Peptides against a protein of PDB entry 3ESW. Designs and how they scored, part 23

Target 1, 322 residues: chain A of PDB entry 3ESW
Amino acid sequence: NNIDFDSIAKMLLIKYKDFILSKFKKAAPVENIRFQNLVHTNQFAQGVLGQSQHLCTVYDNPSWHSIVLETLDLDLIYKNVDKEFAKDGHAEGENIYTDYLVKELLRYFKQDFFKWCNKPDCNHCGQNTSENMTPLGSQGPNGEESKFNCGTVEIYKCNRCGNITRFPRYNDPIKLLETRKGRCGEWCNLFTLILKSFGLDVRYVWNREDHVWCEYFSNFLNRWVHVDSCEQSFDQPYIYSINWNKKMSYCIAFGKDGVVDVSKRYILQNELPRDQIKEEDLKFLCQFITKRLRYSLNDDEIYQLACRDEQEQIELIRGKTQ

## One batch from the design tools (peptide; made by RFdiffusion4, then SolubleMPNN)

Design b1_p10_3_s3 (from b1_p10_3, 7 letters changed)
Fold by OpenDDE base, seed 2:
Structure b1_p10_3_s3 (fold): chain B 322 residues (1-322), chain A 10 residues (1-10)
Amino acid sequence: as target 1 above (322 residues)
Amino acid sequence: SELEKILELL
């Protein structure tokens, strides 16, 4: 009996696809109960859910993408990308162009577009006066600041002129296109939107220890790539644990198609206790939210994303980046 | 997927 290996392979692929798709079917009543209990009883789980409700969807706004593209110097950006691609990119194929684009966007954003704001300049004394600013604390937004999703306003007094300067912590990324200044939160927020505006697959990575960055899915590298706008960093996930010697417990990635614990990519040493949630419950939570985010997708989209998820999980286990 | 790659080799 000639074993029809092709027929067996096709049958196995069908069964495998069906098996994968079965995991993304509507949640069983028991899973819904477990999820509800988890988010009501565990503060960390509630926080992850709350972040997912915002971060997974907010950047998928076509009107915002248009505003971003109209605001950026696209001629400069593409000129620089084309220049770098012409040197080395032709040998690697067209898929590498997006990696050059992300690298240029990192350069452009940090060097030409956005500014780090530890303390604001004095509104009265003008530029380069932040050294004269004393923090007085934080307060709620005024009526104007409230229009731009501002939760907190930092208040500073100028030691030179005595005037008060407000530093609103805007969460509206369109307002950040105007203000062009902030800390890691504002940087990552706007930069995530910028990357999304170029049609890229992007995740927002939240670290519990007060840092945030992006991941971009490189079609060339066929993986999620670390991207930090503050650091102008591409594919350097080690910078926090190794270069900064940062202690970290959790890194959670939020994207339109899922929520993923990416801690293993970034926490290489100095791991803090992961005591906020049971590992099994965190895994369940991320899977459950991911399943909800994919509910409207077709079987082929679900399957492709599940294949991507599997590859990422293998990568995270093997520790073989670069 | 990794399984698809294995099955393509069969």
Scores: peptide ipSAE 0.026, ipTM 0.662, DockQ to the pose 0.377
Fold by OpenDDE base, seed 1:
Structure b1_p10_3_s3 (fold): chain B 322 residues (1-322), chain A 10 residues (1-10)
Amino acid sequence: as target 1 above (322 residues)
Amino acid sequence: SELEKILELL
């Protein structure tokens, strides 16, 4: 009996695709009950859900993308990308060009566009006066600040002139295009929008231990790549655990197509206790939210994303970027 | 997928 191996392989592939697609069908009643119980009983789960409701969709705004592209010096950016691309005689085509673009955007953002703000300059004394600023605490936004999704305003007094300077912590990334300053939150928020405005696949990574960064899906490298706008860092996931010797417990990535625990990519040493949620429950939560985010996608899109997810999970288990 | 790669070898 000549075993038609080609026919068997095709049948197995069909059954595999059907199996993968079955995982993304509407949640069973038991899964909905488990999800509801989890988010009602576990504060960490509720926090992840709350973040997903904002971070997974907020950056998918075409009007914001247009405003970003109109605000950036695109001529300078592309000139620099073309210059760096021309140095590497790589016939590797359009896919590597996006990696050069992201690297230039990191440079441009940190060096030419945005400013780190430990303390604001005095509104009365002018530039380079932050050394004279004493923190008085934080308060709620005023009527003007409240228009730009501001939850907190840091208050500073100038030791030289005695005037008060307000540093509103804006969450509106369009307002950040005007203010051009902030800390890791403002940096990551605006930079995530910038990358999205170039049509890139981007995730916002939240670390429980008070840091945030991006991931970009490189078509050239065929994987998620670490991107930190504050550090001008590309593909250096080790910088927190190794270079900073930072202790961390959770890193969660939020994108339009899913929520993923990426802790294994970044927590290489000095792991803090993961005691906020059971590992099985966190895995379930991320999968459940991801499933909801993909409800409007067709079977081919779902399958392609599921294959990408599988490769990422293999990468995270093996601890080697292939 | 890893399964697709295995099936391509068959």
Scores: peptide ipSAE 0.030, ipTM 0.689, DockQ to the pose 0.451
Fold by OpenDDE base, seed 5:
Structure b1_p10_3_s3 (fold): chain B 322 residues (1-322), chain A 10 residues (1-10)
Amino acid sequence: as target 1 above (322 residues)
Amino acid sequence: SELEKILELL
């Protein structure tokens, strides 16, 4: 009996696709109860849910993408990308062009566009006066600052002129296109929007230990790539654990198509206790939110994303970039 | 998928 291996392979693939798709169907009543109980009883779970409700969708705004593209020096950016792409030749295919684009956007953003603000300059004394600024604390936004999704304003007094300078911590990324300054939060927020404005697949990575960065899905590398705008870093997930010797417990990635625990990519040593939630409950939570984000997708889109998720999970287990 | 990769090797 010639075993038709091709027919068996096709049948197995169909059954496998059906099995994968079954995992992304509408949650059963028991899963909804588990989810509700988890987010009502666990503060970390509630925090992850709250972040997902904002970070997974806020950057999918076509009006914001247009404003970004109108604000950036696109001629300079593409000139630099074309120049670097031409050096390595066409041998690696068209997909590598997006990696060059992200690398140039990192350069442009850090060197030409945005500024780090540890302390603001004095509004009265002008540029390079931050050394004279004494922190007085933080307060709520005024009526103007409140228009730009500002939760906190840092207050500084100038030791030279005695005037008060306000540093509003804006969460509106369009306002950040104007102010062009901030810390890791403002950097990551605006840079996430910039990458999204070029039509890229991007995730916002939240670290519990007060840092944030991006991931970009490289079609050339066929994986999620670490991107830190503050560091001008591309594909260097080790910088926090190894170079900074940072202790970390959780890294959670938030994208339009899912919420993923990416801790294994970044926590290479000095792991802090993961005591905020049970591992099984965190896995359930991320999967449950991911299912909700994919409810409007067709079966082919769900399957392609599930294959991508599987490859990422294998990468995270093996500790090898494919 | 890992299954697709296995099936491509067959």
Scores: peptide ipSAE 0.028, ipTM 0.663, DockQ to the pose 0.400
Fold by OpenDDE base, seed 3:
Structure b1_p10_3_s3 (fold): chain B 322 residues (1-322), chain A 10 residues (1-10)
Amino acid sequence: as target 1 above (322 residues)
Amino acid sequence: SELEKILELL
């Protein structure tokens, strides 16, 4: 009996594709009930849902992309990318060029464009006066600050002139193109928008232990790559656990096409208790939100994204990102 | 997918 192995392989591939696509059909009533109960009873689940409603869609704004590209020194950026690309002699085409672009954007953003702000300069005394600033606490935004999605304003008194300086914590990334200063939140917010403005696949990574960064999907490396604008870091997911000896419990990535628990990429040692939610409930929550984000996609788009998700899960299990 | 890669080897 000549078993037609080619016919069996083709039939198995069709059945596998149908099985994968079946997971992305509209949620069953039982899944909707489980989701509603989870977000109403678990504060961590409610927080992840709230973040997904903002972070998964806010950066997909063509008007903001135009404003970003008009604000950046594109001539300098592309000149530097072309220079580094030419040195390495890579015949590897457009895919590796994008990795050089992201590396130059990290350099440009940290060195030429944006500044870290521990304390503001005194508005009266001028530049390099932050050493004279004493924190008085935080308050709500005034009527002008409220126009730029400001939730909190840090208040400082100058020890030299006695005047008050306000440091508003703006969440509007277009306002951050003007102010060009902040901490990890402002850095990651604006840098995520910058990467999106070049047409890149980008995720915002939230860490429960008060840090935030990006991931970019490299077509050259065929995986998600760690990107930290504060550190000018590319493909160094170990810097938090190993270099900083940071203790961490959760890292959650938010993108237009999904929400993913990426904790295994970044938590290599000093793991804190994961006691905020059951592991099965967190996995269900991320899958449920991801399914909702993909409801308008066709079967081919859903299948390609599911193949990418499978490769990422295999990578995270094997611990071989490098 | 990993299954596609396995089936291509068969």
Scores: peptide ipSAE 0.029, ipTM 0.682, DockQ to the pose 0.442

Design b1_p10_3_s4 (from b1_p10_3, 5 letters changed)
Fold by OpenDDE base, seed 5:
Structure b1_p10_3_s4 (fold): chain B 322 residues (1-322), chain A 10 residues (1-10)
Amino acid sequence: as target 1 above (322 residues)
Amino acid sequence: SLLDKIKELL
């Protein structure tokens, strides 16, 4: 009996596709109850849900993408990408061009475009006066600052002239294109939008221990790649745990197509207690939110994303970047 | 992936 292995393989693939698709169907009543109870009773779960409602969708704004592309020096960016691609990229295929683009965007953003702000310069004394600034605390936004999704304003007094300088912590990334300064939050927020504006698959990674960064899906590497705009870092997920000796408990990635616990990619040593939620409840939460984000997708899109998710989970378990 | 495992078995 010649076992038609091709027919069996095709049948197995169909059944497997159906099985995968069954996991992404509308949540059962019991899953909805579990979800509602979890977000009602667990503050960490509520926080993840709240972040997902913003971070998973806010960057999918075509009007913002246009404003970004109009604001950046695209001629400089593409000139630099083409220059680096011409050296090494032709042998590796066309997909590597996007990796060169992301690397140049990291360079351009840190070196040419955006500024780190520990303390603001004095509005009266001008540039390079941050050394003279004394923090007075934080307050709510004024009427103008409130137009740009500002949650808090840091207040500084100049030791030289005595004037007050406000440092509003804007969450509107379009306002950040104007101000061109901030800390990790402003950097990651605007840089996430920049990457999205080039049509890239991007996730916003939130770390519980007060840091944030991006992930980009490289078609060349066929995986999620660590991207930190503050550090001009590409594919260096170890920098926090190893180079900084940072202690961390949770890293959660937020993208248009899902919410994923990526802690295993970044927490390589000095792990803090993961005591905010049960591991099974966190897994359930991320899967449930991901399922909701995919409700409008067709079966082929759902299947492709599920295959990508499986590959990522294997990568995270093996600790080997393929 | 299961696809890769199936491809390894084929």
Scores: peptide ipSAE 0.008, ipTM 0.548, DockQ to the pose 0.497
Fold by OpenDDE base, seed 3:
Structure b1_p10_3_s4 (fold): chain B 322 residues (1-322), chain A 10 residues (1-10)
Amino acid sequence: as target 1 above (322 residues)
Amino acid sequence: SLLDKIKELL
């Protein structure tokens, strides 16, 4: 009896695809009850849900993408990308070109475009006066600052002239194209929008221990790649745990197609207690939100994303991100 | 993946 192994393999592939697609059907009543109970009883779960409602969709704005592309020096950016791409002997149209683009955007953003702001300069004394600034605390936004999604304003007094300078913490990334300064929050917010404006697949990574960065999906490397605009860092997920010796508990990635616990990529040593939620409940929460984000996608899109998710989970288990 | 193992058998 010649077993037709090819026919059996084809049948198994069809059954496997159907099994994967069955996981992305509308949530059962029991899953909805579990989700509602979790976000009402667990503060960390409520925080992850709240972040997903903003971060998963806010950057998918074509009007904002146009404003970004009109604001950046595209001639300089593409000139530098083409130069480094040609220098390494690559042919036009290779998937690796996007990796060179992201590396140049990191350089351009940090060196030419955006500035780090520990303390603002004095509005009266002018440039390079931040050393004379004393913090007085924080307050709510005024009527003008409130137009640009400002939650808090840091207040500083100049030791030289005695005048008050306001440093509003804007969450509107279009306002950040004008101000061109901030800390890790403003850097990551605007840089996420910049990468999205070039048509890239991007995630915003939130760390519970007061840092934020990006991931982009490299078609050349066929995986999610660590990107930190503050550090001008590309594919260096180890910098926090190893180079900074940072202690961390949670890293959560937020994208248009899903929410993923990426802690295993970044927490290599000095792990803090993961006591904010049960591991099974966090896994359920991320999967449930991801399922909701994919409700409008067709079966082929759902299947391709599920294959990508499986590859990422295997990568995270094997520790082969480097 | 299980998918990759099945593809290797094809």
Scores: peptide ipSAE 0.016, ipTM 0.571, DockQ to the pose 0.700
Fold by OpenDDE base, seed 4:
Structure b1_p10_3_s4 (fold): chain B 322 residues (1-322), chain A 10 residues (1-10)
Amino acid sequence: as target 1 above (322 residues)
Amino acid sequence: SLLDKIKELL
């Protein structure tokens, strides 16, 4: 009896798909209760949920994508991408082109488009006057600043002219296209939107220890790739733990299709205590939010994403980017 | 992955 291995393999694939899909079915009442209890009793869980409600959806705005693409120097960007792509002897249409695009967007954003703001320039004295600025503290937004999702405004006094300069910390990325300045928060926020505007799969990575960056899903590398706009960094997840010797406890990635604990990718040494939530509860939380984000997807989409998730989990366990 | 092993069997 020739064992029809092809038929068995097909049957196993079907059963495996069904098993995977079963995990993404509507949450059982017990899971809902566990989730509600967790977010009501654990502040870290509540914070992750709150971030997911914003970061997982805010960048999927077609109107914003259009505004971004109209604002960027696309001719310069694509000219540089095409030049570097051709120089390395790649054929047009290869999946690697998107990696070149992301690298050029990193260059363009840091070198040509956006500015790091330790202190603002004096509104009265003009450009390159930040050295004369003394911090007075922070306050709430005024009526104009509040229109652009501003949480806080840093207040500075000019030592030269005595005038007050406001540095609003805008969370509206469209306003950041105008202001073109900020710190890691503004950089990552706008850069995440920029990458999304090119139709890329992007996650926002929040680190508990006051840094933020992106991950981009490279179709060429077939994995999530570290992207830091502040550092003009592509595929260098080690820079924080190794180069900066930064101590970290949590790195959480937020994307349209899920929330993932990516701490193992970035925390290579100097791990701080992970005492904010039980590991099992964090895993449950991320899975539960991910399940909610995928609720409207079809079975094929759910299955493809679940395969990607499995591959990422294997990568994170092995501690090696394949 | 289990998927890769199944794909190798196909």
Scores: peptide ipSAE 0.016, ipTM 0.559, DockQ to the pose 0.630
Fold by OpenDDE base, seed 2:
Structure b1_p10_3_s4 (fold): chain B 322 residues (1-322), chain A 10 residues (1-10)
Amino acid sequence: as target 1 above (322 residues)
Amino acid sequence: SLLDKIKELL
């Protein structure tokens, strides 16, 4: 009997697809109860849920994408991408062009577009006066600042002229296109939107120890790639643990299609206690939120994303074989 | 092999 390997392969693929899709069916009542109990009893779980409600969807705004593309020097960006692609990219295939684009966007954003603001310049004395600024504390936004999703305003006094300068911590990324300054939060927020505006698959990575960055899904590398706009860093997940010797406990990635604990990618040494939630509960939480984010997707989209998730989990377990 | 055929279809 000639074993029809093609028929068997097709049948196995069908069964495998059905099995994968079965995991993404509507949550059972018991899972909903577990989720509700977890987010009502665990503060870390509440925080992850709250962040997911914002970060997973806020950047999927076509109007914002248009404003970004109208604001950036696209001619300069694409000129630089084309120049670098012409050197090396033709041998690697068309998919590598997007990696060159992300690398140029990192360069452009840090060098030409956005500014780090440890302390603001004095509004009266002008540029390069931040050295003269003394922090007086933080306060709530005024009526104008409140229009741009401002949670807090840092207040500074100029030691030279005595005037007060306000540094509003805007969370509206469109306002950040105007202000073009901030710290890691403003950098990551706007840069996440910028990457999304080019049609890229992007996640916002929150680290519990007061840092934030992006991940970009490279079609060329067929994986999630670390991207830090503050550092102009591409595919260097080790910079925090190794180069900075940073102690970290949690890194959570938030994207339109899921929430993923990516701690294993970034926490290579100096791991802090993961005592905020049980590991099984965090895993459940991320899976449950991910499942909710995928409720509107078709079976093929769910299957493709599930395959990508499995590959990522394998990567996170094995580490990069250098 | 069956595995190769599965890989071709994935």
Scores: peptide ipSAE 0.015, ipTM 0.481, DockQ to the pose 0.206

Design b1_p10_4_s1 (from b1_p10_4, 6 letters changed)
Fold by OpenDDE base, seed 4:
Structure b1_p10_4_s1 (fold): chain B 322 residues (1-322), chain A 10 residues (1-10)
Amino acid sequence: as target 1 above (322 residues)
Amino acid sequence: IIEFILEIEK
């Protein structure tokens, strides 16, 4: 009996594909009920859902991509990318070029483009006056600030001139192209859009312990790569747990094609209690949202993404970002 | 399973 192993393998692949695709069919009524109950009863789940409704789709705006590309010094960026790429002896057209692009975008963004803002400069006294600024608290946006998706405005008084300076926390990334300043939220928001504007697969990573960063899917490395614009960091997921000795409980990645608990990539030590939701419920939630985000995709797209997801899950279990 | 699938799709 010559077992046609090739025929069996093909048959198994077909059956496996069908099995995977079956998981991404429209949610059963019972799953919908579970989802609704979860988001209505668990605040963390509601928060994840709310973030997914924004972060998974907001950056897929062609108009914004055009504005970004028109605003950036593309000549400088590509000059630097080409220089470093050539220096390392790579041939044009290799997937690794995109990694060089992301690294240059990190450099460009931190060094040339955007500014960290602990405190704003005094609007009256001018540049480099932030040392003279005293926080008075926060308030809601005014009518102008509200046009740019501003939820909070930090208020500062200048110790030198006594004038009030407003630091609106804009969530409109297009406004951030103008203001060129912020903290981790503004940095990650605009940088996520920048990466998306180059046609890259990007996720926004939310950490419960008040930090945010990106992940980029490297076609060269064939995995999700840690990217932190604030730190000019590429593929250094350990920086929070090890270098900062940060305690963390949850890291959730939000992308156009899914929501993924990536905590295992970043929480290497000093894990805080994961007490906000049951692990099974979080897994269900992320899968359910991911399934919804993929409803319009064809079977081949769904299958390719599912293969990517499984590879990532294996990576996360093995703890080896080698 | 993924390694096996990726090996078969090559």
Scores: peptide ipSAE 0.024, ipTM 0.568, DockQ to the pose 0.611
Fold by OpenDDE base, seed 1:
Formats: structure tokens, sequence, C-alpha cells
Structure b1_p10_4_s1 (fold): chain B 322 residues (1-322), chain A 10 residues (1-10)
């Protein structure tokens, strides 16, 4: 009996697709119970869930995308991208253009658009007066500041004139287009929106040890790429662990299509104890949230994303990002 | 893939 290996291979591929799709069907009652128990009993799990409810969806706002594109100097950006693409891009394929775009957006954002604000300038004394500012503490937003999703306002006193300057920590990225200043939180928040406004696949990466950055899915590299707007960094996931010698425990990526533990990409040395949740429970949590985010997708979209997820997991296990 | 293989072996 000539075993039709081609027929068997086709059948196996169909069964494999069906198996993958079955993982994204409605959660079993037991999984729902496990999820509910986990988020009610584990504070870290509750935090991840809470962040996912905001970060996974907030940047998918077409009105915000329009405002961003209207605010940026697109002529300058595309001029610079075209200039870099003209050097090498035609030989490497059209998909590399998007990598050049992200690199230019990093440059433009850091050099031309946004400012780091450790301390604000004095509202009375004007520019370059931050050296005269003494922190008095933090308080809640006033009625005006509260309109722009402000959780905290840092208060500073000018040592020169004695006046008080408020530095509201706005979480509204549209307000950040106006203020054009902040720390890692404001930088990452607005830059995530900027990348999304160009139609890119972007994730917000939260590090438990007080840093945040982005990941962009490069079609050219066919993987998730580290992007840090504060550092003007593209594809340098090692900068935290190696260059900064930063100790870290968790890095969680939040995107429209999933929540992923990306700790293995960034924690290369000096790993802090991962004691906030059981590894199996964190894996379950991320998968469960990801499943929920994909409920409205069709079978082909689910399958393509699942294949992408599998490749990422293989990458994270092998440590071959470079 | 490993989970799928393990499921076929059952």
Amino acid sequence: as target 1 above (322 residues)
Amino acid sequence: IIEFILEIEK
C-alpha cells in the first residue's frame, strides 16, 4: 500500500490548524474559574489585567491617529526616510522602508519634537530655569488638569522667584502633543500612539522596575523589535540589562492582539526574583487575556497571529534575537 | 507543536 505521504501531510496540517484554532475558542468553565480566582487572589495578576484593559485598546483610536498625523512634520519625516531608503532599501526589499520610518520617528521624536523633563522650568522665570526648581511633593490634579487623565501633579518651587510651578503627569497622549515634555511614561505613551498612527503593529512594554518602552513588529525582520523613544533605540533589547546594568524581574508587552511576557528578551543578566506570581499562572493569565482580545477575529487572523506567537516563543527560548 | 504531537499520540 503506497502510503500517500502528501495526503497525510495535508491532513496533519489541517488538524494542526484546527488544534491551534481550538485554543482560541470560548474558554472552558474551568479556565474562567481559574482566571477569576487568579485575578482576585494575586495582586500582580490584577495589575496585569488592569493594564491590559487600557494599554491593549487605548491606542486604537482613529481620531487620535488623525490628530497625530496632523501635528507631526510629515514632510520632514518622509524626506528623511526617503533619503535613507534610497541608499540601501531597493536592494533589501520594500518592507525595510517601515524600519527606516521607525528609525526616523525615533530621531524626530527625540531631537525635534519631545523633551525630557526631569524638573520643569519656572513658569515665571522662563526657559532654562529648571536648575532653580525645588520639589515640594505631589498632589492630585486640579479641575483643568483632571480633564487630561492626570493622576499626579508634581509641585515645584522656584528658588529665585518663590513661585510655584505645577508639572502634571498627563496620561492623555493628545495633551502630550501640546505639552511636548515628560519622562519615560509620557515618552512611551505618546510614541506608542505615534507608531500606531502610521498603522504599525505596536506593543507597550511595561517593566516592573520603573521603565517603559515599545515593540514594533517589523515585516522586514519578521519579528518584534525593541523600540525605546527615550534612548532613540531600535533593536537594542540589551541596553537595560547590559548597558545600564539594570536589575529586572518582569517585562510585559501589551498590544491590541495580545499580552506577552517578554522578560526573556530584555532580562539578560541581573535577574531579580520572579516571586509576584507563579510562572504557570502568569503564562495562563497572558494567554487568557490574549484569547479574549482575539474573540472577534476570524479563523485566518487567529491562525496567523498564533503562528506569529509561536515564532516569538521560539525566539525567546533560543535567545536568537541577533 | 509539542502539545499537538502529544495530543495525536493519545
Scores: peptide ipSAE 0.035, ipTM 0.714, DockQ to the pose 0.079
Fold by OpenDDE base, seed 5:
Structure b1_p10_4_s1 (fold): chain B 322 residues (1-322), chain A 10 residues (1-10)
Amino acid sequence: as target 1 above (322 residues)
Amino acid sequence: IIEFILEIEK
């Protein structure tokens, strides 16, 4: 009896697809109870849920994408991308062009567009006066600042003229297109929107130890790629653990199609205790939120995303064995 | 895949 291995393989693939699709159906009552209990009893879980409700959806705004594209120097960006793409030739295929685009956006954003703000310039003395600024503390937003999703305003006094300068910490990325300054939060917020505005698959990565960055899904590399706008970094997930010698406990990625614990990609050494939640509960939480984000997708979209998720999980496991 | 294999064995 010649075992038709091709027929068996096809049957296994069909059964596997059906199995995967079954996992993305409506949550069972027991899963809903587990989820509710977890977010009500665990502060870390509540924080992850709260972040997911914002970060997974806020950047999928077509009106914001249009405003971004109208604000950026697209002619300069594409000129530089085309120039770098032409150097390597077409041998690597069209998908590599997007990697060049992301690299140019990193360059453009850091070098030409956005500014790091440790301290603001004095509103009265003008540019390059931040050295004269003394922090007085933080306060709530005024009526104007409140229009731009501002939770905190840092207050500075100029040592030269004595005037007060306000540095509102805006969370509205459209306001950041105007102000063009901030710290890691403002950088990552606006840069995530910028990447999304080019139609890219992007995740916002939150690190518990006060840093944030992006991941981009490269069709060329067929994986999630580390992207840090502050560092102009592409595919350098090791920079925090190795170069900075940073101690970290959790890195959570937030995207439109899922929430993923990506700690294994970035925490290579100096791991802090993961004591905020049980590992099984964190895995459950991320899977449950991801399932909810995919409820409106068709079977083919769900299957494709699930295949991508499995590939990422394999990558994250293998990275520990090297 | 492991979960799938375990489910086929059921």
Scores: peptide ipSAE 0.028, ipTM 0.673, DockQ to the pose 0.083
Fold by OpenDDE base, seed 2:
Structure b1_p10_4_s1 (fold): chain B 322 residues (1-322), chain A 10 residues (1-10)
Amino acid sequence: as target 1 above (322 residues)
Amino acid sequence: IIEFILEIEK
C-alpha cells in the first residue's frame, strides 16, 4: 500500500489550519472570567490593557495618514529611497524597497523633520536657549493645550529673561506634526503614525523602564524589525541592553493585530526582575487581547497572522540566527 | 506546531 504522502500532507495542513482557527474562536466564559479577574487584580495587566485600548487602534486613522503624507517631503523621501535602492536593491527583489523606505524615514525624521527636546528653548529669547531653562515642575494643560490630548505641561523659567516657557506633552500626533519636537514618547508616537501612513505593519513597543520604540514587519526579512526613531536605528534590538547597558524587565509590543511580549528580543543582559505579573498570566493577557483584536478577521487572515506569530515565537526562543 | 502534534498524538 503506497502511502500517498501528498494526501497525508494535505490532510495534516487542513487539520492544522482548523486547529489554529479553533484557538482564535470567541473566548470561553472561563477565559473571560480569568481576564476580568486579572485586569482588576493586577495593576500591570490593567496598564497593558489600557495601553492596548489606545495604541492598537489609534494609528489606524485614514484622515491622519493623509495629513501625514501631505506634511512630509515625499519627493525628497522617495528620491533618496530610489537612490539607495538603485545601488543594491534590484538584486534582492522588490520587497526590500520597503526596508529602504523605513531607513530613509528614520533618516528624514531625525535629520530633517523632528527635534529632540530635553528642555524647550525660551519663547522670548529664541533658538538655542534651552541651556538657560530651569524646570519649575509640571501642571495641567490650559484650554488651548487641552485640545491636543495634553495631560501634562512642563514649566520652565528662563534664567536670562525670567519668562516662563511651557512645554506641553502632547499625545495628539497631528499636533506633533506642527510642533516637531519632543522626547522619546513624542518621537515614537509620531513616527509610528508616519510608518502607518505608508501602509506598513507597525507595532508600538513600550518598555517599562521609560523608553519606547517601534517594530516594523519587513516582508523582505519576513520578521518584525526593531525601529527606533530617536536613534535612527533599524534592526538593532541590542542597542538598549548592550550599547546603553540598560536594565529592563518588560518590552510589550502593541499593534492592530496583537499584543506581544517582545522582551526576549531586547533584554539580552541586565534583566530586571519580572515580578509585576506571573509569566503565565502575561502570556494569557497578551493572547486574550490579541484574540479580541482579530475577532473581525476572516479565517485566512487569522491563519496567516497565527503563522506569523508562531515564527516570531520561534525567533524569540532561538535568538538571532545570524 | 508542537501543540498540534501533541494533540494528534492523543
Scores: peptide ipSAE 0.034, ipTM 0.709, DockQ to the pose 0.086

